# Designs tried in a protein design run: peptides against a protein of PDB entry 3OIQ. Part 42

Target 1, 212 residues: chain A of PDB entry 3OIQ
Amino acid sequence: KNRIFVSSSKDFEGYPSKAIVPVQFVALLTSIHLTETKCLLGFSNFERRGDQSQEDQYLIKLKFKDRGSERLARITISLLCQYFDIELPDLDSDSGASPTVILRDIHLERLCFSSCKALYVSKHGNYTLFLEDIKPLDLVSVISTISTKSTNSSKHSSSELISECDLNNSLVDIFNNLIEMNRDEKNRFKFVKLIHYDIELKKFVQDQQKVL

## One batch from the design tools (peptide; made by RFdiffusion4, then SolubleMPNN)

Design b1_p13_6_s3 (from b1_p13_6, 5 letters changed)
Fold by OpenDDE base, seed 4:
Structure b1_p13_6_s3 (fold): chain B 212 residues (1-212), chain A 13 residues (1-13)
Amino acid sequence: as target 1 above (212 residues)
Amino acid sequence: FSLSYKNTSLDIE
């Protein structure tokens, strides 16, 4: 079955009420919710949805039903946080209490771009997204990818590869949404408040702001 | 702001 690229979490409103659909999207990590009973990752493209919170537009569930799946979830969270330089308490504590991690508004401090593969699973009109795979994206690589508009439409005719165009368009849309948020005085998001705000990101944002 | 996400976690087994 071909994996569907999802540019908006609104696309799921048109999905079948009873289906299993492999999907992929790119978004910013906004939240981590690890408890004794569940593991959830929140992602957002910050698409404007009226007065609704722009956070957690993609809520992704990690399987958390047995010791093996719990371990995999904890490792996944640890590796993501290490990659994005997010401080976590030691998840491997031999103290029989499973550490609880609740992080919100991650995008206010760090731009954590992630390419996610998930299973859309619906029943009776409700759905859950189950994580299949996650690839953290380096911000410098994201900036470079957007700046170098892919003139190389390599027509790789492999029906399984998401077009480089879809990825690039989604990354551009995210940055455009962040620029709009940065311009809004009521929005808490500001590029200058990012821990990793550097000259490269500053220049990129300034150049993108001229196109908008 | 405690966003009570009414994400009905359908435990789709």
Scores: peptide ipSAE 0.018, ipTM 0.627, DockQ to the pose 0.068
Fold by OpenDDE base, seed 2:
Structure b1_p13_6_s3 (fold): chain B 212 residues (1-212), chain A 13 residues (1-13)
Amino acid sequence: as target 1 above (212 residues)
Amino acid sequence: FSLSYKNTSLDIE
């Protein structure tokens, strides 16, 4: 089955009540939930959903069934956090106790853009997204991608039918949503509160704000 | 970040 690009987590409301569908999306990492029994990653594109929390619109399960899958989940979290400069408690604690990590509202301090491949698995109307692959995206690269109107349709035949346009549109939508959140006095999100808020990000936000 | 060590059961049905 071809992988489906998902632009909205609302798309899953229209998905079959009993299916396995490979999906891909781009979103910001919003939460990490690692316990002794489960590993979850929360992502959001910050689509307006009325009064619902804009956080964790994509709740992704990592496989956590055996020692091998648990180790892979811990390594995945460690590598993501290392990439995004997220401070984690030492996951290698010799104490034999599985470290618990619960991070929320990651987007308030860092913009952690991630391209995720997942399996949508539904049963009886409920669904779970299982992580298959995750690619962290560099913020400078994201900014450059949005700023460069992709005139270069480099026909790189990526064997995955995911249009470069779908990725770019999703990145633009995320930034537009963040700009709207930044303008809202009631919203906790502010670009100036990001740890990595620099002159480049400031300029980019100012330029995008003129288009909105 | 609020590092909440609380076992909030994300009710994943």
Scores: peptide ipSAE 0.015, ipTM 0.611, DockQ to the pose 0.055
Fold by OpenDDE base, seed 3:
Structure b1_p13_6_s3 (fold): chain B 212 residues (1-212), chain A 13 residues (1-13)
Amino acid sequence: as target 1 above (212 residues)
Amino acid sequence: FSLSYKNTSLDIE
């Protein structure tokens, strides 16, 4: 089955009540929930949804049923956090208590852009997204990609059925949503509060604000 | 913050 690119987590409201659908989306990491029994990652594109929280619009489950899947989930979180410079407690502690990690509102301190491949699995109108693959995206590369309207089809692997246009449009939409949040005095999100807020990001935001 | 996860944790057996 072909993988479907998802631009909005609202698209899942129209999905079949009993299906398995491979999907892909781009979003910001907003939460990490690791307990003894569960591993969840929250993502958002910050699409406006009335009075609903814009956080965790994509809740992604990692398989966490046996020692092998638990180890894979911990390694995945460790590598993701290392890439985004997120401090975690040591997850490898031989002390028989698996460390509980609960991080929320990650987007308030760091823009953690991620390309996610997942399985949409539904039964009786309820669904779960299972992580298949995650690619962290560098912020400088994201800014460069949006700024260069360039159709530089770098011939990277013909195996990704997702148009570069869908990725770019989603990245633009995320930044536009963040700009709207930054303008809202009631919203906690502010670009100037990001740990990695630099001259490049400042200039990009200022230039993007002139187009909106 | 009620994270209304409309995503029910379906344990795929």
Scores: peptide ipSAE 0.019, ipTM 0.633, DockQ to the pose 0.084
Fold by OpenDDE base, seed 5:
Structure b1_p13_6_s3 (fold): chain B 212 residues (1-212), chain A 13 residues (1-13)
Amino acid sequence: as target 1 above (212 residues)
Amino acid sequence: FSLSYKNTSLDIE
């Protein structure tokens, strides 16, 4: 079955009430919820949905049913946080208590771009997204990709038919949404408050703001 | 942020 690229979390409203569909999207990591009984990752592209919160538009469940799946979920979170330089409390604390991690509003401090592969699973009109794979994206690489408009469709092998165009368009849309949020005085998001706000990101944002 | 996600946990048995 071909994996479907998802540009909006609204696309799931049109999905079958009983299905298993492999999907992929790109979004910013917004939340981490690790407890003794569940592991959830929140993502958003910050698509405007009227007065609804733009946070956690994609809620991704990690399998957390047995000791093996729990261990895999914890390792996945640790590696993701290491990549994005997110400080976690020591998950290896010798006190046999499973560490609880609740992080929210991650996008206010760090732009954690992630390409996610998930299983859409629905029953009786409700759905859950289960994480299959996550690829963190480097911000410098994201900026360079958007800036160069590289029409070089490098003929990478036909098996991952998610057009480089769909990924790039979604990355542009995310930045445009962040620019709108940055312009809104009521919005908490500001580029200048990002821990990694540098001259390169500043220049990129200024150049994108002239086109919008 | 009250994540009232009514994601009914589909216990996929």
Scores: peptide ipSAE 0.017, ipTM 0.628, DockQ to the pose 0.075

Design b1_p13_6_s4 (from b1_p13_6 with T6K D8T D9S)
Fold by OpenDDE base, seed 2:
Structure b1_p13_6_s4 (fold): chain B 212 residues (1-212), chain A 13 residues (1-13)
Amino acid sequence: as target 1 above (212 residues)
Amino acid sequence: FSISYKNTSLEIE
């Protein structure tokens, strides 16, 4: 079955009540939930959903059923946090207790763009997204991709089933949503509060704000 | 980096 690119987590409301569908999306990492029994990653594109929390629009489960899958989940979290420069509480507790990591509102401090492949699995109208693949995206690369979309319609990157257009459109939509959140005085999100807020990001945001 | 999960058996809990 072809992998479906998902631009909105609302698309899942129209999905079959009993299905397995390979999906892919790009979103910001918003939460990490690692306990003794579960590993969840929250992602969002910050689409307006009324008064609902804009966080965790894509809740992805990591397989956490055996020692091998638990180890892989922990390594995944460690590598993501290392890549995004997210401080984890010392996982090296000498206490043989499995480290618990609960991070929320990650987007308030860091823009953690991620390309995710998942399996949508539904039964009786409820669904779960299971992680198949995750690729963190560099913010400079995201900014460059959005900025160059106006000039380079010509490179067939032949290898991924996602149109370069779908990825770029979703990245633009995320930034537009963040700009709207930044303008909203009630929203906690502010670009100037990002730890990595630099001259490049500032310039990019200022240029995008002129188009909106 | 990219991390890929080869899930052969996702039992729906």
Scores: peptide ipSAE 0.192, ipTM 0.815, DockQ to the pose 0.615
Fold by OpenDDE base, seed 4:
Structure b1_p13_6_s4 (fold): chain B 212 residues (1-212), chain A 13 residues (1-13)
Amino acid sequence: as target 1 above (212 residues)
Amino acid sequence: FSISYKNTSLEIE
């Protein structure tokens, strides 16, 4: 089955009430929810959805049913947080209490771009997205990719690769949404409050703002 | 890096 690229989490409203669909998207990591019983990752493209929270537009479940899956979930969280320089409590504490991690509003401090593959699984009109693959994206690489306008459509005819166009369009849309949020005085998001706000990001945002 | 899950048994919770 071909993997479907999803540009909006609204696309799921049109999906079958009983299906298993492999999907892929790019979004910002907004939340991490790790408890004794659940592991969830929240992602968003910050599409305007009326007065609703723009966070957690993509709620991704990690399998968390046995010691093996729990360990894999914890390792996944640790590696993501290490990559994005997110401070976590020590998840390896030999104290028999499973550490609880609840992080929200991650995008207010760090732009954590991630390419996700998931299984859309629906039953009776409700759906769950299960993580299949996650790849964190380097911000410098994201900026470079948007700036260079991928003229090299390398026809990698592998039926599993996202079109470079779909990825680039989604990344541009995310930045445009962040620019709109940054301009809104009521929005908590501000580029200058990002821990990693540097001259490169500043310049990119300034240049992108001229196109909007 | 990338992390890949082989989800063979997915139950909708």
Scores: peptide ipSAE 0.192, ipTM 0.820, DockQ to the pose 0.703
Fold by OpenDDE base, seed 3:
Structure b1_p13_6_s4 (fold): chain B 212 residues (1-212), chain A 13 residues (1-13)
Amino acid sequence: as target 1 above (212 residues)
Amino acid sequence: FSISYKNTSLEIE
């Protein structure tokens, strides 16, 4: 089955009530929920959804059923947090209490762009997204990709069925949504409050604001 | 880097 690129989490409202669909999207990491019984990652593209929270539009479940899957989930969280410079408690503590990690509003401090492959699984109208693959994206690389409208199809022959256009369009949409949030006085998101806010990001945001 | 979950039997509960 071909993998479907998803530009909006609203697309799932039209999905079959009983299906298994491989999907892919790009979004910002917004939350991490690691407990003794579950591991969840929240993502968002900050698409406007009325008065509802724009966080966790994509709730992704990691397999967490046995010691092997739990260890893999903890390693996944650790590696993502190391990449994005997110401080976590020591997850390997031999003290029989598995550390609980609950992080929210990650996007208020760090823009954690991620390309996710997931399995959409629905039954009786409810669905779950299971993580299949995650690739963290570097912010400098994201900015450069949006700024260079160059269709430089470097034929990297990796079997990634994603249209480079779909990825780029989604990245632009995310930045446009963040710009709108930054302009809204009621919204907590502000670019100047990001820990990694630099001259490059400032210039990029200013240039994008002229087009909107 | 990329993290890939190959061959994970997703038990659909």
Scores: peptide ipSAE 0.178, ipTM 0.807, DockQ to the pose 0.568
Fold by OpenDDE base, seed 5:
Structure b1_p13_6_s4 (fold): chain B 212 residues (1-212), chain A 13 residues (1-13)
Amino acid sequence: as target 1 above (212 residues)
Amino acid sequence: FSISYKNTSLEIE
């Protein structure tokens, strides 16, 4: 079955009540929930959903059923946090206690762009998104990709059914949503409060704000 | 880098 690119978490409302559908999306990491019994990653595109929280629009479950899957989940969290420079409590605490990590509102300090592949699995109208693949995206690379109108559709092989256009459009939409949030005085998100706020990001945001 | 999971059995909890 072809993997479906998802631009909105609302797309899942139209999905079958009993299905397994491979999906892909790009979003910002918003939360990490690692306990003794579960591992969840929250992502958002910050699409406006009325008065609903824009947090955790994509709740992704990591398999956490046995010691092998638990170890893989912990390694995944460690590697993501290392890549995005997110401080974790020492997971190797000699205390033998499984480390608990609860991080929220990650996007307020760091823009953690991630390309996710997941399985949409539904039963009786409820669904779960199970992580299949995660690729963290470098912010400089994201900015460069959006700034260079990709006139070079390099004919990369027809096997990746997800157009570079879908990814780029979603990245633009995320930035547009962040710009709107930054303009809203009631919104906690501000670009100038990002730990990695630099001259490049500042210039990019200023240039995008002129188009909106 | 990328991290890939091999899904063998997925149960909806």
Scores: peptide ipSAE 0.192, ipTM 0.819, DockQ to the pose 0.713

Design b1_p13_7_s1 (from b1_p13_7, 8 letters changed)
Fold by OpenDDE base, seed 4:
Formats: sequence, structure tokens, C-alpha cells
Structure b1_p13_7_s1 (fold): chain B 212 residues (1-212), chain A 13 residues (1-13)
Amino acid sequence: as target 1 above (212 residues)
Amino acid sequence: SILEKMEALEALE
């Protein structure tokens, strides 16, 4: 089935009220909600949506119905947090209490770029996004990709026709939105408050700010 | 897919 690249979570407003649609997007991880009964990941492109919170524009549900799916969800969260250097309580604690993880505003400390594959599932006008796959993206790789604007359409014939252009455009849009947030004195987001703020990121942001 | 069916069931809960 053809997977649809989604550039905005507003695209879902035009989606069918009863459908199953494979989608893909790139966004920043903003929240993790792991409880005994559910696992949710929040993502955002930080598109301006009036006075609404710019967080959790993409709320992605992980399957959490049985011990197998629960284990997979916990492993997924662990691996993501390890990749992004997010401190988690030990999920393997022999204490029979399932660890609860509630993290919010992750983007204030770390830029966690992620490429997500999900299923849009709608019924009766409501929808849920279910995680199919997630790929964390390295910030250095993201910066390099945006900076080089590789017009090299590497014709890698991967059957998933996600235009390299769509990915790059979304990454640029995210950075532009972050730059706007950084300029806003009322916004809590500041690049200089990122734990991983380095000379490379500083230079990149400064160069992008000149184009905006 | 089995996944799509499972997810469609989960969206009903």
C-alpha cells in the first residue's frame, strides 16, 4: 500500500471518517507517556496553531494490549531514550510494578528528530495514530542534510516513494519554527538551553536565521 | 494486514 507523507497534522482534518491509511512524518519528540495501561508518544513540528500548545501535534499510540505488545512498547521507549540520551528510570526493575514514565516538553532540553511510520485509523469521525515504525534521526545528520540540500535524488528504488524533498522540507520547516520560537520572548524554547547545544548547532541556527 | 486489523480494533476501544 502507498504510504502517505504527512507534512502537517492538520492534513488529518481532511482524512476520511472511516479509514485505515498508512502515513509517515518527521517531527520532534515532545512527550512520552508510559503507564500500566497505555503507551503514547507525542511529536510536533511546532506549526503555529493559534493559542494552542504546539506540543503533541502528533499523538502516536503504541499497541499495549498484551504482555508481548507491552514488552515491545517498553523496548521501543528504552531504545529511543538511549539514542537521545534521555534519562529513564530502570524499566527492568524486578519490582512487579510496571514503571510509569511521564516526560513532557522534551524539546526544551533535546532536539529528538524522529521519522515515524504510523497507521491512521478513523471511525465515526475520530482517529488514532498507531506506531508501525520509528527511526530516530541524528541531529548532525539532520543539519548536514538541510545544509547540503542534496539535490542528489539518489534513485534508491526503495518501494516507499517518500520524496527526499518532503523529508527535507519538513526538517527545514521544523527548524524555522524553532527559530521563531527562540525569537519569541514568551516562548520557553531557547536553543542555548539545549543540553547538546554546541558550536555546530549554533552556527547552523545563525546561518538559518539570516535566511528568515 | 494483521496489524491494520488489530489497530482498527484498538481504535474502537
Scores: peptide ipSAE 0.026, ipTM 0.693, DockQ to the pose 0.085
Fold by OpenDDE base, seed 2:
Structure b1_p13_7_s1 (fold): chain B 212 residues (1-212), chain A 13 residues (1-13)
Amino acid sequence: as target 1 above (212 residues)
Amino acid sequence: SILEKMEALEALE
């Protein structure tokens, strides 16, 4: 089955009540929920959804059923957090107690752009997204991709046809949504409050704000 | 709520 690129988490409202659909999306990491029994990642593109929280629009479950899947989940979280400079408690603590990690509002401190592959699994009108793969995206690379009208449609072969356009459009939409949030005095999100707010990001935001 | 979504997701397992 071809993987479907998802530009909005609202797309899932139109999905079959009983299906397995491979999907891919790009979003910001907003939450991490790791307990003894569960591992969830929250993502958002910050699409306006009325008065609902813009966080965790994509709630992604990691398999957490056995020691192998638990280990994979912990390694995945560790690697993501290392990549994004997110401070985690030591997940390898010899204490035999699996550390609980609950992080929320990650986007308020760090822009953690991620390309996610997941399985949409629905039954009786409810659905779960299971993580298949995750690729963290470098912010400098994201900025460069948006800033350069990517005329370089490198025709990579037909099977990985997430159009470079779909990825780029989603990245632009996310930044536009963040700019709107930054302009809203009621919104907690502010670019200047990001830990990694630098001259490059400042310039990019200023330039993008002139186009909106 | 996020919690209700989590519970609904668990009920699918």
Scores: peptide ipSAE 0.027, ipTM 0.667, DockQ to the pose 0.431
Fold by OpenDDE base, seed 1:
Structure b1_p13_7_s1 (fold): chain B 212 residues (1-212), chain A 13 residues (1-13)
Amino acid sequence: as target 1 above (212 residues)
Amino acid sequence: SILEKMEALEALE
């Protein structure tokens, strides 16, 4: 089955009540929930959804059913946190207790762009997104990709290539949403409060603000 | 809420 690129988590409202659909999206990591019994990742593109929380628009489940899947989930979380410079509590506590990690509002301190592949699995109108693959995206690379809208559509027509256009459009939409949040005095998100706020990001935001 | 989504996810297991 072809993988579907998802630009909005609202797209799932139109999905079948009983299906398995491979999907892909790009979003910001907003939350991590690792306990003894479950592992969840929250993502958002910060689309305006009325009075609903803009965080965790994509709730992604990691398999957590046996020692092998638990180990894979912990390694995945560790690698993501290492890539994004997210401080985890010491996982090596000799106490034999599985470490509990509950992080929220990650986007207030770090822009953690991630390309996710997941399985949409629905039963009786409810759905779960199961993680298949995750690629963290470097912010400098994201900024460069948006800035260099090369009109060169190299038609590599291989059926598995999610259009470079879909990825770029979603990245632009995320930044536009963040700019709107930054302009809103009631919104806690501010670019200047990001730990990695540098001259490059500042310049990029200033240039994008002139187009909005 | 995230809690409602978590409960909905648990109901699918």
Scores: peptide ipSAE 0.028, ipTM 0.675, DockQ to the pose 0.462
Fold by OpenDDE base, seed 5:
Structure b1_p13_7_s1 (fold): chain B 212 residues (1-212), chain A 13 residues (1-13)
Amino acid sequence: as target 1 above (212 residues)
Amino acid sequence: SILEKMEALEALE
C-alpha cells in the first residue's frame, strides 16, 4: 500500500468515512499525553484554522492495549523526550503508580520537528491516527535542508521516496507559520523564548522573514 | 480541544 504524504490535517476531512490509509506527515510535537491507559502525541504544522487552537492538529494515538504496546509507547516517549531535551517528571516514582505525563505547548519552548508515519483509521466519518513510526528531526538539519534546497532540484524520481519536495514544502510551511505567529503580538509563540534559540536559528528566522 | 479529540477517538474504540 502506498503511503500518502499529508501536508495538512485538513486532508483527512476528505478521506473515506471507512478506511485504513497509511499516511506520513511532518509536524512539530506540541503535546504528550501519557496516562495509565492511554498514550497520545499531539503534532501541529500551525496552519491557520480560524479561531481554533493550532495545537494538536495531528492527534496520534500510540497503541496501549497490552504490556508490549505499553512498553513500546513508554520507550517511544522517553526516546523522544531525550532527543528533544524534554524534561519528563521522574518516571521512577517508587509508588508503583505508572507515571502520568501531560505536556502541552511543547512548541513554545522547543521546536520538535518530527516525521511521522501513521495509519488513518476511520469509521462512520470519525478517524483515529495510529502511530506506526516516528523520526525526530534535528533542527539544524531542518534549517540546512530548507536553506540548501532553494537551488538543487535534482530530479531523482525514485517512486518510493515520499517526494523530498513534499517534506521540504511542509518544513517551509511550518516555519512560515511560526514566523507569522512570532509576528503576532497576541500569539504566545516567540522564537526568542525557545530554550534552544541560538545564533543559527536567529539568522535563519531573520533570513526567512525577509522572504515573507 | 485535545479532550474533545480524545472523546471522539474513544467513541471509535
Scores: peptide ipSAE 0.027, ipTM 0.675, DockQ to the pose 0.449; fails the geometry check

Design b1_p13_7_s2 (from b1_p13_7, 9 letters changed)
Fold by OpenDDE base, seed 1:
Structure b1_p13_7_s2 (fold): chain B 212 residues (1-212), chain A 13 residues (1-13)
Amino acid sequence: as target 1 above (212 residues)
Amino acid sequence: SLLKSIEELEKLE
């Protein structure tokens, strides 16, 4: 079955009320919700949605139904947080209590670009996105990918069904949305408040701001 | 909300 690239979470409003659809998107990690009963990851492209919160536009569920799936979810969260340098409370508490992790507004401190594969599962008009795969993206690699005009269309590596154009367009859209948020005095997001704000990111943002 | 939709779907599983 072909995986569908999703550029907006609004696309799901047009999806069937009863279906299983493999999807893929690129977004920023905005939240982590790990409790005794569930594990959720929030992502956003920060597309303007009127007066609604721009966080958690993609809410992705990790399977959390047995000891095996719980372990996999905890490992996934640990690896993701290690990659993005997100501080987690020690999950190894000897107390036998499953650690609760609730992180919100991650994008205010770190730009955590992620390529996600998920299953859209709908029943009775409601849907859940189940995580199939996650690839964290390095910010330097994201900046380089956007900055290098895709002149070399020649490497058809047959396996990645994602149009390089779809990925690049989504990354550009995210940065444009962040630039708009940064210009808004009422918005809490500011590039200069990012922990990893460096000369490269500064220059890239300045160059993108001239085109908008 | 998307969270409510997930919770409703989980009740139907």
Scores: peptide ipSAE 0.024, ipTM 0.650, DockQ to the pose 0.911
Fold by OpenDDE base, seed 5:
Structure b1_p13_7_s2 (fold): chain B 212 residues (1-212), chain A 13 residues (1-13)
Amino acid sequence: as target 1 above (212 residues)
Amino acid sequence: SLLKSIEELEKLE
């Protein structure tokens, strides 16, 4: 079955009430919810949805049913946080209690671009997105890709043809949405408050603001 | 809520 690229979380409103569909999207990590019984990752592209919160537009579940799946979920979170330089409370606390991690509004401090593969699973009109794979994206690489418009058609093999165009368009849309949020005085998001705000990001944002 | 929908689907698996 071909994997479907998803540009908006609204696309799921048109999906079948009983299906299993492999999907892929690009978004910013916004939340992490790890408890004793569940593991959830929140993502957003910050698409406007009226007066609704723009956080956690994609709520992704990690399987958390047995000791093996729990271990895999914890390792996945640890590796993501290490990559994005997100401080986790010491998961190695000698107290045999499973560490609880609840992080929200991650995008206010760090832009954590992620390419996610998931299974859309629906039954009786409700759906869940199960994580299959996650690839963190480097911000410098994202900025360079958008700036150069390099349709470097790297002939990667035909089977994972998510158009390089779909990825690039989604990245551009996310940045445009962030620029709009930055201009809104009521919005908490500001580029200058990012921990990793540097000269390259500043220049890129200034150049994009002239086009919008 | 999306969370409740997830919990309901887990009971069906």
Scores: peptide ipSAE 0.023, ipTM 0.650, DockQ to the pose 0.682
Fold by OpenDDE base, seed 3:
Structure b1_p13_7_s2 (fold): chain B 212 residues (1-212), chain A 13 residues (1-13)
Amino acid sequence: as target 1 above (212 residues)
Amino acid sequence: SLLKSIEELEKLE
């Protein structure tokens, strides 16, 4: 089955009540939930959804049922956090208690753009998203991609069925949503509060604000 | 809420 690019988490409201659908989306990492029994990642594109929280619009589950899957989940989180410079407690502690990690509102300090491949699995109208693959995106590369409007068709693997247009449109939409949040005095998100807020990001936001 | 979504996910396993 072909992988479907998802531009909105609302798309899942129209999905079949009993299906397995491979999906892909781009969003910001907003939360990490690692316990002894579960591993969840929250993502959002910050689409306006009335008075509902814009966080964790995509809740993605990592398989966490045996020692092998638990180890893979911990390694995945460690690598993701290392890439985004997110400090985690040591997850390899030989002490028989697996450390609990609960991080929320990650987007308030760091813009962690991620391309996610997942399986949509539904039964009786409820659904779960299972992580298949995650690619962290560098913020400088994201800004460059939006700014150049250029189909730099880097001949990377013909196996990624996602149009460069869908990716670029989603990245633009996320930034537009963040700009709206930044303008809202009631919203906690502010670009100037990001740890990695620099001259390049400042200039990009200022230029994008003139178009909105 | 994240908690409600977690509880819904638990019911699907």
Scores: peptide ipSAE 0.027, ipTM 0.671, DockQ to the pose 0.379; fails the geometry check
Fold by OpenDDE base, seed 2:
Structure b1_p13_7_s2 (fold): chain B 212 residues (1-212), chain A 13 residues (1-13)
Amino acid sequence: as target 1 above (212 residues)
Amino acid sequence: SLLKSIEELEKLE
């Protein structure tokens, strides 16, 4: 089955009640939940959903069934956190206890753009998204991609029919949503509160605000 | 809430 690009987590409301569908989306990492028994990653594109929290619109489960899958999940989290400069509590607890990591509202401190491949698995109308692959995206590269409108249709025949346009549109939508959140006095999100808020991001936000 | 989503996911296991 071809992988489906998902622009909204609402798309899953129309998905079959009993299916396995490979999907891909781009979103910001919003939460990490690692316990002894579970590993979850929360993502959001911050689409307006009425009064509902805009965090964790995509809740992605990592396989956590055996020692091998647990190790892979922990390594995945470690690598993501290293890439995004997310401080993890010292996983070096000498106590032999599996470290618990619960991070929320990551987007308030860091913009962690991620391209995710997942399996949508539904049973009886409920669904779970299982992580297949994750690619962290560099913020400078994201800004550059949006700014240049470079439909560099490099016809690199990536065998996956995911249009470069779908990726770019999703990135633009995320930034537009963040700009709206930044303008809302009731919203906790503010660009100036990001740890990595620099002159480049400031300029980009200012330029995008003129278009909106 | 994330917790409710976690509980729903647990029911699928």
Scores: peptide ipSAE 0.026, ipTM 0.671, DockQ to the pose 0.407; fails the geometry check

